# Peptides against a protein of PDB entry 6FBK: the designs that were tried, part 50

Target 1, 90 residues: chain A of PDB entry 6FBK
Amino acid sequence: EDTGVRVELAEEDHGRKSTIALRLWVEDPKKLKGKPKDNGAIEFTFDLEKETPDEVAQEMIESGFFHESDVKIVAKSIRDRVALIQWRRE

## One batch from the design tools (peptide; made by RFdiffusion4, then SolubleMPNN)

Design b2_p21_3_s3 (from b2_p21_3, 8 letters changed)
Fold by OpenDDE base, seed 2:
Structure b2_p21_3_s3 (fold): chain B 90 residues (1-90), chain A 21 residues (1-21)
Amino acid sequence: as target 1 above (90 residues)
Amino acid sequence: GFEVSEVVTEKRTFTVRRPVE
């Protein structure tokens, strides 16, 4: 499913630690209900063992990056990438 | 080039890289 939001690794993953660096940006703003605050890429860490995509997405909304109605689409984008990373580590 | 800014929360730092207009 194309969320219009892309998430990629911001660093090489050696599979040694639970914390990874991610980069997130909007490729298709028409997929979002609201207009994102910025036109850039957001880089952040994510703990594969302690955190959830929904929590991080909520932080982004609270920080003003996205509209509250887009929390689920942002969370899904993060979740999908995280799942791929975890599957690759197996 | 890119312009870099940061948004700091109680849990993490969000680094924003936007293209320079």
Scores: peptide ipSAE 0.771, ipTM 0.937, DockQ to the pose 0.903
Fold by OpenDDE base, seed 3:
Structure b2_p21_3_s3 (fold): chain B 90 residues (1-90), chain A 21 residues (1-21)
Amino acid sequence: as target 1 above (90 residues)
Amino acid sequence: GFEVSEVVTEKRTFTVRRPVE
């Protein structure tokens, strides 16, 4: 499912750390209910063992990056990428 | 070119890269 939000590794993953650097940006704003704060890429760390996509997405909403109505779609985009990264590590 | 800014929360730092308009 295309969320219109892209999430990629901001660094090469060697599978050695539990924390990874991610980059998130909007490819198709029409997929979002609200209007994103800015048209840019957001870089952040994510702990594969301790954090959840939902929590990080909520943190982004509270920071004003996205409208509250888009928290789930943002969380899904992060979750999907994290899943791929985890699968690749196995 | 791009503009860089940061949003710091209690858990992490979000680095934002915006294209120069």
Scores: peptide ipSAE 0.771, ipTM 0.937, DockQ to the pose 0.946
Fold by OpenDDE base, seed 1:
Structure b2_p21_3_s3 (fold): chain B 90 residues (1-90), chain A 21 residues (1-21)
Amino acid sequence: as target 1 above (90 residues)
Amino acid sequence: GFEVSEVVTEKRTFTVRRPVE
């Protein structure tokens, strides 16, 4: 599903550590229920073993990046990318 | 060009890169 939110690796992943660097940005704002305060790309770390996409999405909302109504779409975007990364590591 | 800013939470730092307008 195209969430309108793009998530990519911010650095090359060699599969050596549980923590990865991600970059997230809105590609199609029409897919969001709310309007994000910024149009910039957000870079952040994600621990593949300890953290969940939903928790990080909630953290982004609490930080003011997205509306609370878009928590699920943001979480899904992160989840989908994380899944691909984990599958690639296998 | 772009502008860089940070949002620090208890768990991590979010680095934001915005296009300069």
Scores: peptide ipSAE 0.771, ipTM 0.937, DockQ to the pose 0.877
Fold by OpenDDE base, seed 4:
Structure b2_p21_3_s3 (fold): chain B 90 residues (1-90), chain A 21 residues (1-21)
Amino acid sequence: as target 1 above (90 residues)
Amino acid sequence: GFEVSEVVTEKRTFTVRRPVE
């Protein structure tokens, strides 16, 4: 499913660390229920062993990046990318 | 060009890169 939100690695992943750097941005704002505050890319770390996409998405909402109604869309975008990264590592 | 800013939470730092004309 195309969420309209894109997430990619912000650094090369050698599969040696549990923490990775991600970059997230909106490609299609029409897919979101609310209007995102920024038109830029957000870079952040993600611990593959300790954190969940839902928790990080919630942090972004609380920080004002997205409307609360879009938390699940943002979380799914992160989840899908994280899954691909983990599958590639194995 | 672009502008860089940060949003810091208790868990991490979000670095934001915004397009600037």
Scores: peptide ipSAE 0.771, ipTM 0.937, DockQ to the pose 0.890

Design b2_p21_3_s4 (from b2_p21_3, 8 letters changed)
Fold by OpenDDE base, seed 5:
Structure b2_p21_3_s4 (fold): chain B 90 residues (1-90), chain A 21 residues (1-21)
Amino acid sequence: as target 1 above (90 residues)
Amino acid sequence: GFLVSEVVTEKRTFTVRRPVE
C-alpha cells in the first residue's frame, strides 16, 4: 500500500553491515492525518539487527517531524522499505 | 538550493534537507 511517505537508501547497500542509511520524505501529504511542519528529506541510520520501524517512527514523532497520529503510517513506510532491503540481501 | 540542519537525539542524528523557498 502507498503510505504517501517514501523511504529510500541514502547510500549504496553492500550488504556488509547491519546499519544502513535511509532517506525519508513525504510524497503525498494527503495520506497523513497531521501536517508535517517542514517540507524536506530526513536522513538517518537504521540498524537492521537492533532497531524496529516502530521505535524509529516514535523517535521522529518525539523530535517533532510528524504528528503522533501518523506514527503507524511512518513506521509502515520504514518497515516496507526495510523488508525490501532485507529480501534483496538474501 | 537546500538548507541542511541536524536534529540530534540520544539514539541518532537526523539530517534534514529542506528546499529553499
Scores: peptide ipSAE 0.773, ipTM 0.940, DockQ to the pose 0.939
Fold by OpenDDE base, seed 2:
Structure b2_p21_3_s4 (fold): chain B 90 residues (1-90), chain A 21 residues (1-21)
Amino acid sequence: as target 1 above (90 residues)
Amino acid sequence: GFLVSEVVTEKRTFTVRRPVE
C-alpha cells in the first residue's frame, strides 16, 4: 500500500542499538487529507523497544507537521519501515 | 542547498530539512 509518505533510515543500521534515525517526507501529497505544513524531510530518532509508530505520528501532528486526519497514514508509513528494519535485523 | 530547523518536544528533536526556494 502506497501511503504517499516515505520513511528511510537516516543513518546506517548496524543492528546494535534499539534506537534508529529515520527520515520522513511526503512523496505524494494527494494521498493525504490535509496539507503538510512544509515540504522537506523530517529526521528523528525512534526507539524500537519503547516507542510505537502511532505515538510518534501523534507527536508529529501535535508539532504541526501534519493534519490530525492523517495520523494513521503517517503511523503506517513509520510502522512499515520499522518492520522492514526489524526483519532485516533477524 | 537546504534550510535546517528543529522542533523540540519532550521526547525528541525533529530536524527539518527544506529545499531552498
Scores: peptide ipSAE 0.774, ipTM 0.940, DockQ to the pose 0.941
Fold by OpenDDE base, seed 1:
Structure b2_p21_3_s4 (fold): chain B 90 residues (1-90), chain A 21 residues (1-21)
Amino acid sequence: as target 1 above (90 residues)
Amino acid sequence: GFLVSEVVTEKRTFTVRRPVE
């Protein structure tokens, strides 16, 4: 499903670390219920073994990147990318 | 060009790249 939020690897993944670098940005703001403060790409680490997309999404909300009503769409965007990365590592 | 800033939380650092408008 197209969430309007894009998540990609910020660096090449060689499958050696549990931590990866991601980049997230809004491609279609119409898909969001709220309006993000800034139009920028957010880079951050994600621990594949210890963290969850929902927790990181909540952290982004608390940091003011997105409206609280969009936590699920942001979490889904992260989850979908993380799943692809995990599957590719198999 | 881009403007780079950081948002630091207890768990991580978010690096933000914004286009220069």
Scores: peptide ipSAE 0.773, ipTM 0.940, DockQ to the pose 0.940
Fold by OpenDDE base, seed 4:
Structure b2_p21_3_s4 (fold): chain B 90 residues (1-90), chain A 21 residues (1-21)
Amino acid sequence: as target 1 above (90 residues)
Amino acid sequence: GFLVSEVVTEKRTFTVRRPVE
């Protein structure tokens, strides 16, 4: 499913660390219920073993990046990318 | 061009790259 939110690796992944760097941005704002505050890319770390996409998405909402009604679509975007990274590592 | 800013939470730092408007 196309969430309208894109998530990519911000660094090359060699599969050696549990922590990865991600970059997230809105490609199609029409897919979101609210209007995102920024039109830029957000870079952040993600611990594949300790953290969840929902928790990080919630942090972004609380930081004011997205409307609270879009927490699930943001979380899904992160989850989908994380899953691909995990599958590629195996 | 673009501007770089940071939002720091208790868990991590979000680095934001915004286009210059």
Scores: peptide ipSAE 0.774, ipTM 0.940, DockQ to the pose 0.892

Design b2_p21_4_s1 (from b2_p21_4, 7 letters changed)
Fold by OpenDDE base, seed 4:
Structure b2_p21_4_s1 (fold): chain B 90 residues (1-90), chain A 21 residues (1-21)
Amino acid sequence: as target 1 above (90 residues)
Amino acid sequence: SLTPDDLPKIKLDLEAIRKKK
C-alpha cells in the first residue's frame, strides 16, 4: 500500500550496526487525513533492537510534524522500510 | 516536483524513546 509517506536510508547500510539513519518525508499529502505541519524531510536514527515504528511515529506526532489521526500511516511507512532493510541484511 | 535534497532537513532526537526501553 502506498502511504504517501516516503522513508529512505540517509546513509549506506553495511549491516554492521544496530542503528540506521533514516529520512522521512511526505510525497503525497492527499494520502494523509490531516495536514502535515512541515514540508521538510525528517532525519532520525532508528535502533533496530530498541525502537519500534509505532513509538517513533508517536514521537513525530508529539513533536508536531503530523496530525494524531495519521500516526498509523506514519508508523506503517517506517515499518515497511525497516522490514525491507532487515530482509536485505539476511 | 521536489527531490529529497530540495527539502529542508529536520533533525529529530529520539533519545526520550530510547530511554524508556
Scores: peptide ipSAE 0.388, ipTM 0.809, DockQ to the pose 0.527
Fold by OpenDDE base, seed 5:
Structure b2_p21_4_s1 (fold): chain B 90 residues (1-90), chain A 21 residues (1-21)
Amino acid sequence: as target 1 above (90 residues)
Amino acid sequence: SLTPDDLPKIKLDLEAIRKKK
């Protein structure tokens, strides 16, 4: 599903560590209920063992990057990418 | 088309954010 939010690896993943560098940005703002405060690419690390997409999305919203109503769509975007990365590791 | 390299970069330290909550 096209969430309008893109999430990609910010670094090559060799499957050696539990943390990965990700980059998240809005590709289609029409898919979001609210309007993001900043139109930039958010670069962050994601711990595959300790973090969840929902927690990360909520923290991004608390930081003011997205509206509260978009927490699930942001979380889904992260989840979909993380799942893909994990599938590639197998 | 616009690529992420064309966008402003925002470095987000989630661990730091959590500690401030």
Scores: peptide ipSAE 0.397, ipTM 0.819, DockQ to the pose 0.810
Fold by OpenDDE base, seed 1:
Structure b2_p21_4_s1 (fold): chain B 90 residues (1-90), chain A 21 residues (1-21)
Amino acid sequence: as target 1 above (90 residues)
Amino acid sequence: SLTPDDLPKIKLDLEAIRKKK
């Protein structure tokens, strides 16, 4: 599913750490219910063992990056990328 | 097309989330 939100590795993943560096940005704002405040690429570290896409998305909402109505879209975008990364590690 | 390198970079600290685990 194309959420209009892109999530990619911000650095090469060697599969050695439980943490990964990610970059998230809006590719198609028309697919979001709200309008993001900033038009930038959010860079963050994600712990594959401790953190969840939903919690990270919620933090982004609370920080004002996205509208509350888009929390699930953002979470899904993160989840899909994280799943792909984990699958590649296997 | 627009690439992430063409966008402003925003550093997000998720320490608050990590502390809740």
Scores: peptide ipSAE 0.394, ipTM 0.812, DockQ to the pose 0.558
Fold by OpenDDE base, seed 3:
Order: sequence, then C-alpha cells, then structure tokens
Structure b2_p21_4_s1 (fold): chain B 90 residues (1-90), chain A 21 residues (1-21)
Amino acid sequence: as target 1 above (90 residues)
Amino acid sequence: SLTPDDLPKIKLDLEAIRKKK
C-alpha cells in the first residue's frame, strides 16, 4: 500500500544495535486526510526493541507534524520500513 | 516526487518528548 509517506534509513545499518536512524517525509500529501504542518524530512531515532510505530506516530502528531486523523497511516509507513529493516537483518 | 535531500531537515528527539509527558 502506498501511504504517500516515505520512511528510509538515515544511516547505514550494520545490524549491530537496536537503535536505527530513520528519515520520514511526505511524498504525496494527497494520501493524507489532513495537511502536514511542515513539509520537511523528519529525522529520528527508532529503538527496534522498545518503541512502536503507533507511539512514534502519535508523538509526531503531538509535535504538530501531522493531523490526528493520519496517525494510522503514519504509523503504517514506519511499521513497514521497520519490518523491512528487521527482515534484512535476518 | 521529492527526495529527503530536497527538503528541510527536521531533527526530532522522541525520547525528549516522552520525558515531557
């Protein structure tokens, strides 16, 4: 599913640590219900063991980056990328 | 479509956000 939100590694992943640097940005704003406050690339650290995509997405909304109605689509974008990264580590 | 290199970089400290809750 094309969420219109892209998430990529912001650093090389050697599979050695539980934390990874990610970069998230809106590729297609038409896929979102609300309008993002800022059109920038959000760089953040994600702990593969402790954090969940839903919590991270909610925190981004609380920070004002996305509308509350888009929490699930943002979370899905993060989840899909994280799952892919974890798959590649195996 | 835009790439992240074409966009402003926003550093987000999620841990700091959690600690403020």
Scores: peptide ipSAE 0.408, ipTM 0.827, DockQ to the pose 0.868

Design b2_p21_4_s2 (from b2_p21_4, 8 letters changed)
Fold by OpenDDE base, seed 4:
Structure b2_p21_4_s2 (fold): chain B 90 residues (1-90), chain A 21 residues (1-21)
Amino acid sequence: as target 1 above (90 residues)
Amino acid sequence: SLTPEDLPLFKLDLEKIRKEK
């Protein structure tokens, strides 16, 4: 499913670390219920063993990047990318 | 459409999440 939110690796993944650098940005704002305050890219380090997409999405909401009604769509975008990265590591 | 390099970059620190667990 196209969420309108893109998540990509901010670094090359050699499959050695439990942490990965990710970059998230809105590609199609029409797919969001709310309107983001700023139109930018968010870079963050995701720990594959400690963090969950939902927790990260919640933090982005609390930081003011997205409206609370879009927490699930943001979390899904992160989850889908993380899943692809983990599948590629296998 | 915009590419990441054309957008302002924000750094998000997730230490807060780890501390709350």
Scores: peptide ipSAE 0.620, ipTM 0.868, DockQ to the pose 0.614
Fold by OpenDDE base, seed 3:
Structure b2_p21_4_s2 (fold): chain B 90 residues (1-90), chain A 21 residues (1-21)
Amino acid sequence: as target 1 above (90 residues)
Amino acid sequence: SLTPEDLPLFKLDLEKIRKEK
């Protein structure tokens, strides 16, 4: 499903580290319920063993990047990308 | 693919989440 939120690797993944650098940005703001405060790319390090997409999304909301009503769609975007990366590693 | 160059880049530190666990 197209969430309107794009998540991509910010670095080449060699499948060696438990952490990956990701970048997230809004590709289609119409897909969001709220209006993002700032339109930019968010770079973050995701620990595949420790973090969850929902926790990261929640942090983004608390930081003011997204409206609370969009926490699920943001989390899904992260989850989908992380899953894809994990599948590629296998 | 990489992020568009014309977008501002924000850094998100997730250390807060890790410490809360």
Scores: peptide ipSAE 0.617, ipTM 0.867, DockQ to the pose 0.565
Fold by OpenDDE base, seed 5:
Structure b2_p21_4_s2 (fold): chain B 90 residues (1-90), chain A 21 residues (1-21)
Amino acid sequence: as target 1 above (90 residues)
Amino acid sequence: SLTPEDLPLFKLDLEKIRKEK
């Protein structure tokens, strides 16, 4: 499913660290239920062993980046990208 | 880079999540 939210590596992944730098931004706002306050790219360090996409998405909402109604779509976007990165590492 | 150059960049610190665990 195309969520309209893009998540990409902010650094080259050599598969050596448990953390990865990611950037997330809205590519298609009409696929979101709410309207995000700011239009920008969010950069964050994701620990593959400690964090979950749902926790990160929730933090983004609490920080005011997204409406609470979009927590699942944001989490899915992160999850899908993380899965691709994990598959590529194997 | 695939990120739009015109977009402002925000840094999200996840230390709060880590400390709450």
Scores: peptide ipSAE 0.615, ipTM 0.866, DockQ to the pose 0.583
Fold by OpenDDE base, seed 2:
Structure b2_p21_4_s2 (fold): chain B 90 residues (1-90), chain A 21 residues (1-21)
Amino acid sequence: as target 1 above (90 residues)
Amino acid sequence: SLTPEDLPLFKLDLEKIRKEK
């Protein structure tokens, strides 16, 4: 499913550490239910052992990056990218 | 096409989440 939200590595992943630098941005705003307050790329360090996509998405909502109605689509975007990274590490 | 280099960059600190656990 194309969420309209892109999540990419902000650094090269060598598969050596549990943390990865990610950047998230809206590629197709029409896929979102709400309109984000600001149009920018969000850079964050995701700990594969400590964080969950839902928690990170919730934090983005609380920070005002997205409308609460889009928490699940944001979480899914993160989850999908993290899954790909995990699979690639194998 | 739109790339992150063309967008404002925001830094999100997730330390708050970690401390709440």
Scores: peptide ipSAE 0.620, ipTM 0.867, DockQ to the pose 0.660

Design b2_p21_4_s3 (from b2_p21_4, 7 letters changed)
Fold by OpenDDE base, seed 2:
Structure b2_p21_4_s3 (fold): chain B 90 residues (1-90), chain A 21 residues (1-21)
Amino acid sequence: as target 1 above (90 residues)
Amino acid sequence: SLTPDDLPLYRLDLEKLRAEK
């Protein structure tokens, strides 16, 4: 499903560490329920053992990047990318 | 197509945010 939110690796993943650098940005704002405060790319480190897509998405909302109504689609975008990365590692 | 190269970049420190809770 196209969430309109893109999540990509900000670094090459060699599958050697539990942390990965990710970059998230809105590619199609029409897919969101709310209007993001800013149209920027968010760079963050995702620890595959400590972070969860839902918690990260929640933090982004609390930080003012997204409307609370879009927590699920943001989380889904992160989850989908993380899943692809993990599948590639194995 | 929209790429992050043309967008403002924000660094989110999850560790810091977690510690503040």
Scores: peptide ipSAE 0.525, ipTM 0.846, DockQ to the pose 0.869; fails the geometry check
Fold by OpenDDE base, seed 5:
Structure b2_p21_4_s3 (fold): chain B 90 residues (1-90), chain A 21 residues (1-21)
Amino acid sequence: as target 1 above (90 residues)
Amino acid sequence: SLTPDDLPLYRLDLEKLRAEK
């Protein structure tokens, strides 16, 4: 499913750390219910042991990056990328 | 489609945000 939101590694992943640097940006704003206040790329560290896509997405909403109605779209984008990274580590 | 090459970068400190709650 294409959410219109892209999430990519911001660094090389050697599979040694429990944290990964990610970069998230809107590729297709028409897929979102609201309009992002700022059109930029968000860089953040995702702790595979502590973070959840839903809570990270919620923090982005509260920080003003996205409309509250798009929290699930953002969370799904993060979840899908994290899953791919974890599968690659196996 | 959009790429991050032409976009500003925002660093989100999740640990700091969690500590504020």
Scores: peptide ipSAE 0.512, ipTM 0.843, DockQ to the pose 0.823
Fold by OpenDDE base, seed 4:
Structure b2_p21_4_s3 (fold): chain B 90 residues (1-90), chain A 21 residues (1-21)
Amino acid sequence: as target 1 above (90 residues)
Amino acid sequence: SLTPDDLPLYRLDLEKLRAEK
């Protein structure tokens, strides 16, 4: 499913670390229920052992990047990218 | 469509946010 939110690696992944650098931005705002405050890209470190997509999405909402009604779509975007990265490591 | 090269960049420190709770 195209969420309108893109998540990409901000660094090359050689499968050596439990942490990865990700970059998230809105590609199609029409897919969101609310309106983000600005059209920026969010860069963050995702710990594959400690972080969950839902918790990261919650932090982004609490930081004011997205409306609370879009927490699940943001979490799904992160989850989908993380899953692809995990599958490539195997 | 937008590319990240043309967007403002924000760094989110998850560990810092978690510690503030």
Scores: peptide ipSAE 0.516, ipTM 0.842, DockQ to the pose 0.849
Fold by OpenDDE base, seed 1:
Structure b2_p21_4_s3 (fold): chain B 90 residues (1-90), chain A 21 residues (1-21)
Amino acid sequence: as target 1 above (90 residues)
Amino acid sequence: SLTPDDLPLYRLDLEKLRAEK
């Protein structure tokens, strides 16, 4: 599913550590229910053992990056990318 | 397609969130 939100690695992943650097940005704002405060790319470190996409998405809402109505679509975007990264590590 | 190279870059610090786990 194309969420309109892109999530990519911000660094090379050699599969050696439990944390990964990610970059998230809105590619198609029309697919969001609300309108983000600002249009920018968000870099963050995701701990594969401790973090969940939903919690990270909630933090982004609390930080004012996204409307609360879009928490699920943001979480899905993170989840999908993280899954791909984990599958590639196997 | 919109690329991050053309966008402002923000850094989200999740340390506070992690500390609550």
Scores: peptide ipSAE 0.510, ipTM 0.837, DockQ to the pose 0.646

Design b2_p21_4_s4 (from b2_p21_4, 10 letters changed)
Fold by OpenDDE base, seed 5:
Structure b2_p21_4_s4 (fold): chain B 90 residues (1-90), chain A 21 residues (1-21)
Amino acid sequence: as target 1 above (90 residues)
Amino acid sequence: SLTPEDLPLFKFDRKALREKK
């Protein structure tokens, strides 16, 4: 499913550490229920072993990046990218 | 990088956020 939210590595992944840098931005705003106040790329760290996409998404909502109605969409976008990264590491 | 160059970049310090809670 295309969420309209893009998540990519902000750094090269050598598969050596559990913490990675990611960047998230909106490609298709009409896929979202709310309208983010700012249009930009969000750079953040993510621990592949300790953290979950839902936790990060919730924090983004709390910080005002997205509307609460879009928390699941944001979480899914992060989850999908994280899964790809994990698969590549195997 | 696939990140659009025209977009502003926001550094989201999640650690700092947790410390403020």
Scores: peptide ipSAE 0.633, ipTM 0.881, DockQ to the pose 0.683
Fold by OpenDDE base, seed 4:
Structure b2_p21_4_s4 (fold): chain B 90 residues (1-90), chain A 21 residues (1-21)
Amino acid sequence: as target 1 above (90 residues)
Amino acid sequence: SLTPEDLPLFKFDRKALREKK
């Protein structure tokens, strides 16, 4: 499913550390229920062993990046990228 | 379509957020 939200690595992944840098941005705003106040790329760290996409998405909502109705769309976008990174590490 | 280099960049300090809770 195309969520309209893209998540990419902000650094090279050598598969050696659990923490990675990611960038998230809206590619298709029509896929979101709300309207983000800022149109930018969000850079953040993610611990592959300790953190979950849903928790990170909730933190982004609390910080005002997205409307609360879009938390699951944001979480899915992060989850899909994280899963892909994990698969590549195998 | 937009690429990250064409957008403003926001550094999201999640550690700072957790410390405020």
Scores: peptide ipSAE 0.637, ipTM 0.881, DockQ to the pose 0.886
Fold by OpenDDE base, seed 2:
Structure b2_p21_4_s4 (fold): chain B 90 residues (1-90), chain A 21 residues (1-21)
Amino acid sequence: as target 1 above (90 residues)
Amino acid sequence: SLTPEDLPLFKFDRKALREKK
């Protein structure tokens, strides 16, 4: 499913560390239920071993980046990218 | 298509958020 939210690496991944830098931004706002206050790219770190996409999404909502109704779509976007990164590391 | 280079960049310090709670 195309969430309308894009997540990409903010750095080169050499597969050496569990913590990576990601950037998340809205590519298609029509896919979101709420309307984000700001239209920008969010840069954040993510620990592939210790953290979950849902936790990060919740934190983004708490910080006001997204409406609470979009927590799952944001989490899915992060999860999908993280999965791809992990698959490439194998 | 939208690329992050064309957008404002927000540095999200998650560690600071957790410590603030």
Scores: peptide ipSAE 0.639, ipTM 0.882, DockQ to the pose 0.914
Fold by OpenDDE base, seed 3:
Structure b2_p21_4_s4 (fold): chain B 90 residues (1-90), chain A 21 residues (1-21)
Amino acid sequence: as target 1 above (90 residues)
Amino acid sequence: SLTPEDLPLFKFDRKALREKK
């Protein structure tokens, strides 16, 4: 499913660190229920071993990046990318 | 590719947010 939110590596993944840099941005705002305050790419770190996409998504909402109603779609976007990264490391 | 050039980049300091809670 296309969430309309893209998440990509902000750095080259050498498979050495548990923490990676990611960038997230809205590619198709029509797929979101709310309207993001600012349209830009959000760069953030993510610990592959300790953190969850849901927690990160919630933090983004608390910071005003997304509407509360879009927490799950944002989390899914992060989760999907994280899964791909982990699969690639194997 | 990475982020589009036409988009502003926001550095999200999650650590700082957690410390404020």
Scores: peptide ipSAE 0.634, ipTM 0.882, DockQ to the pose 0.694

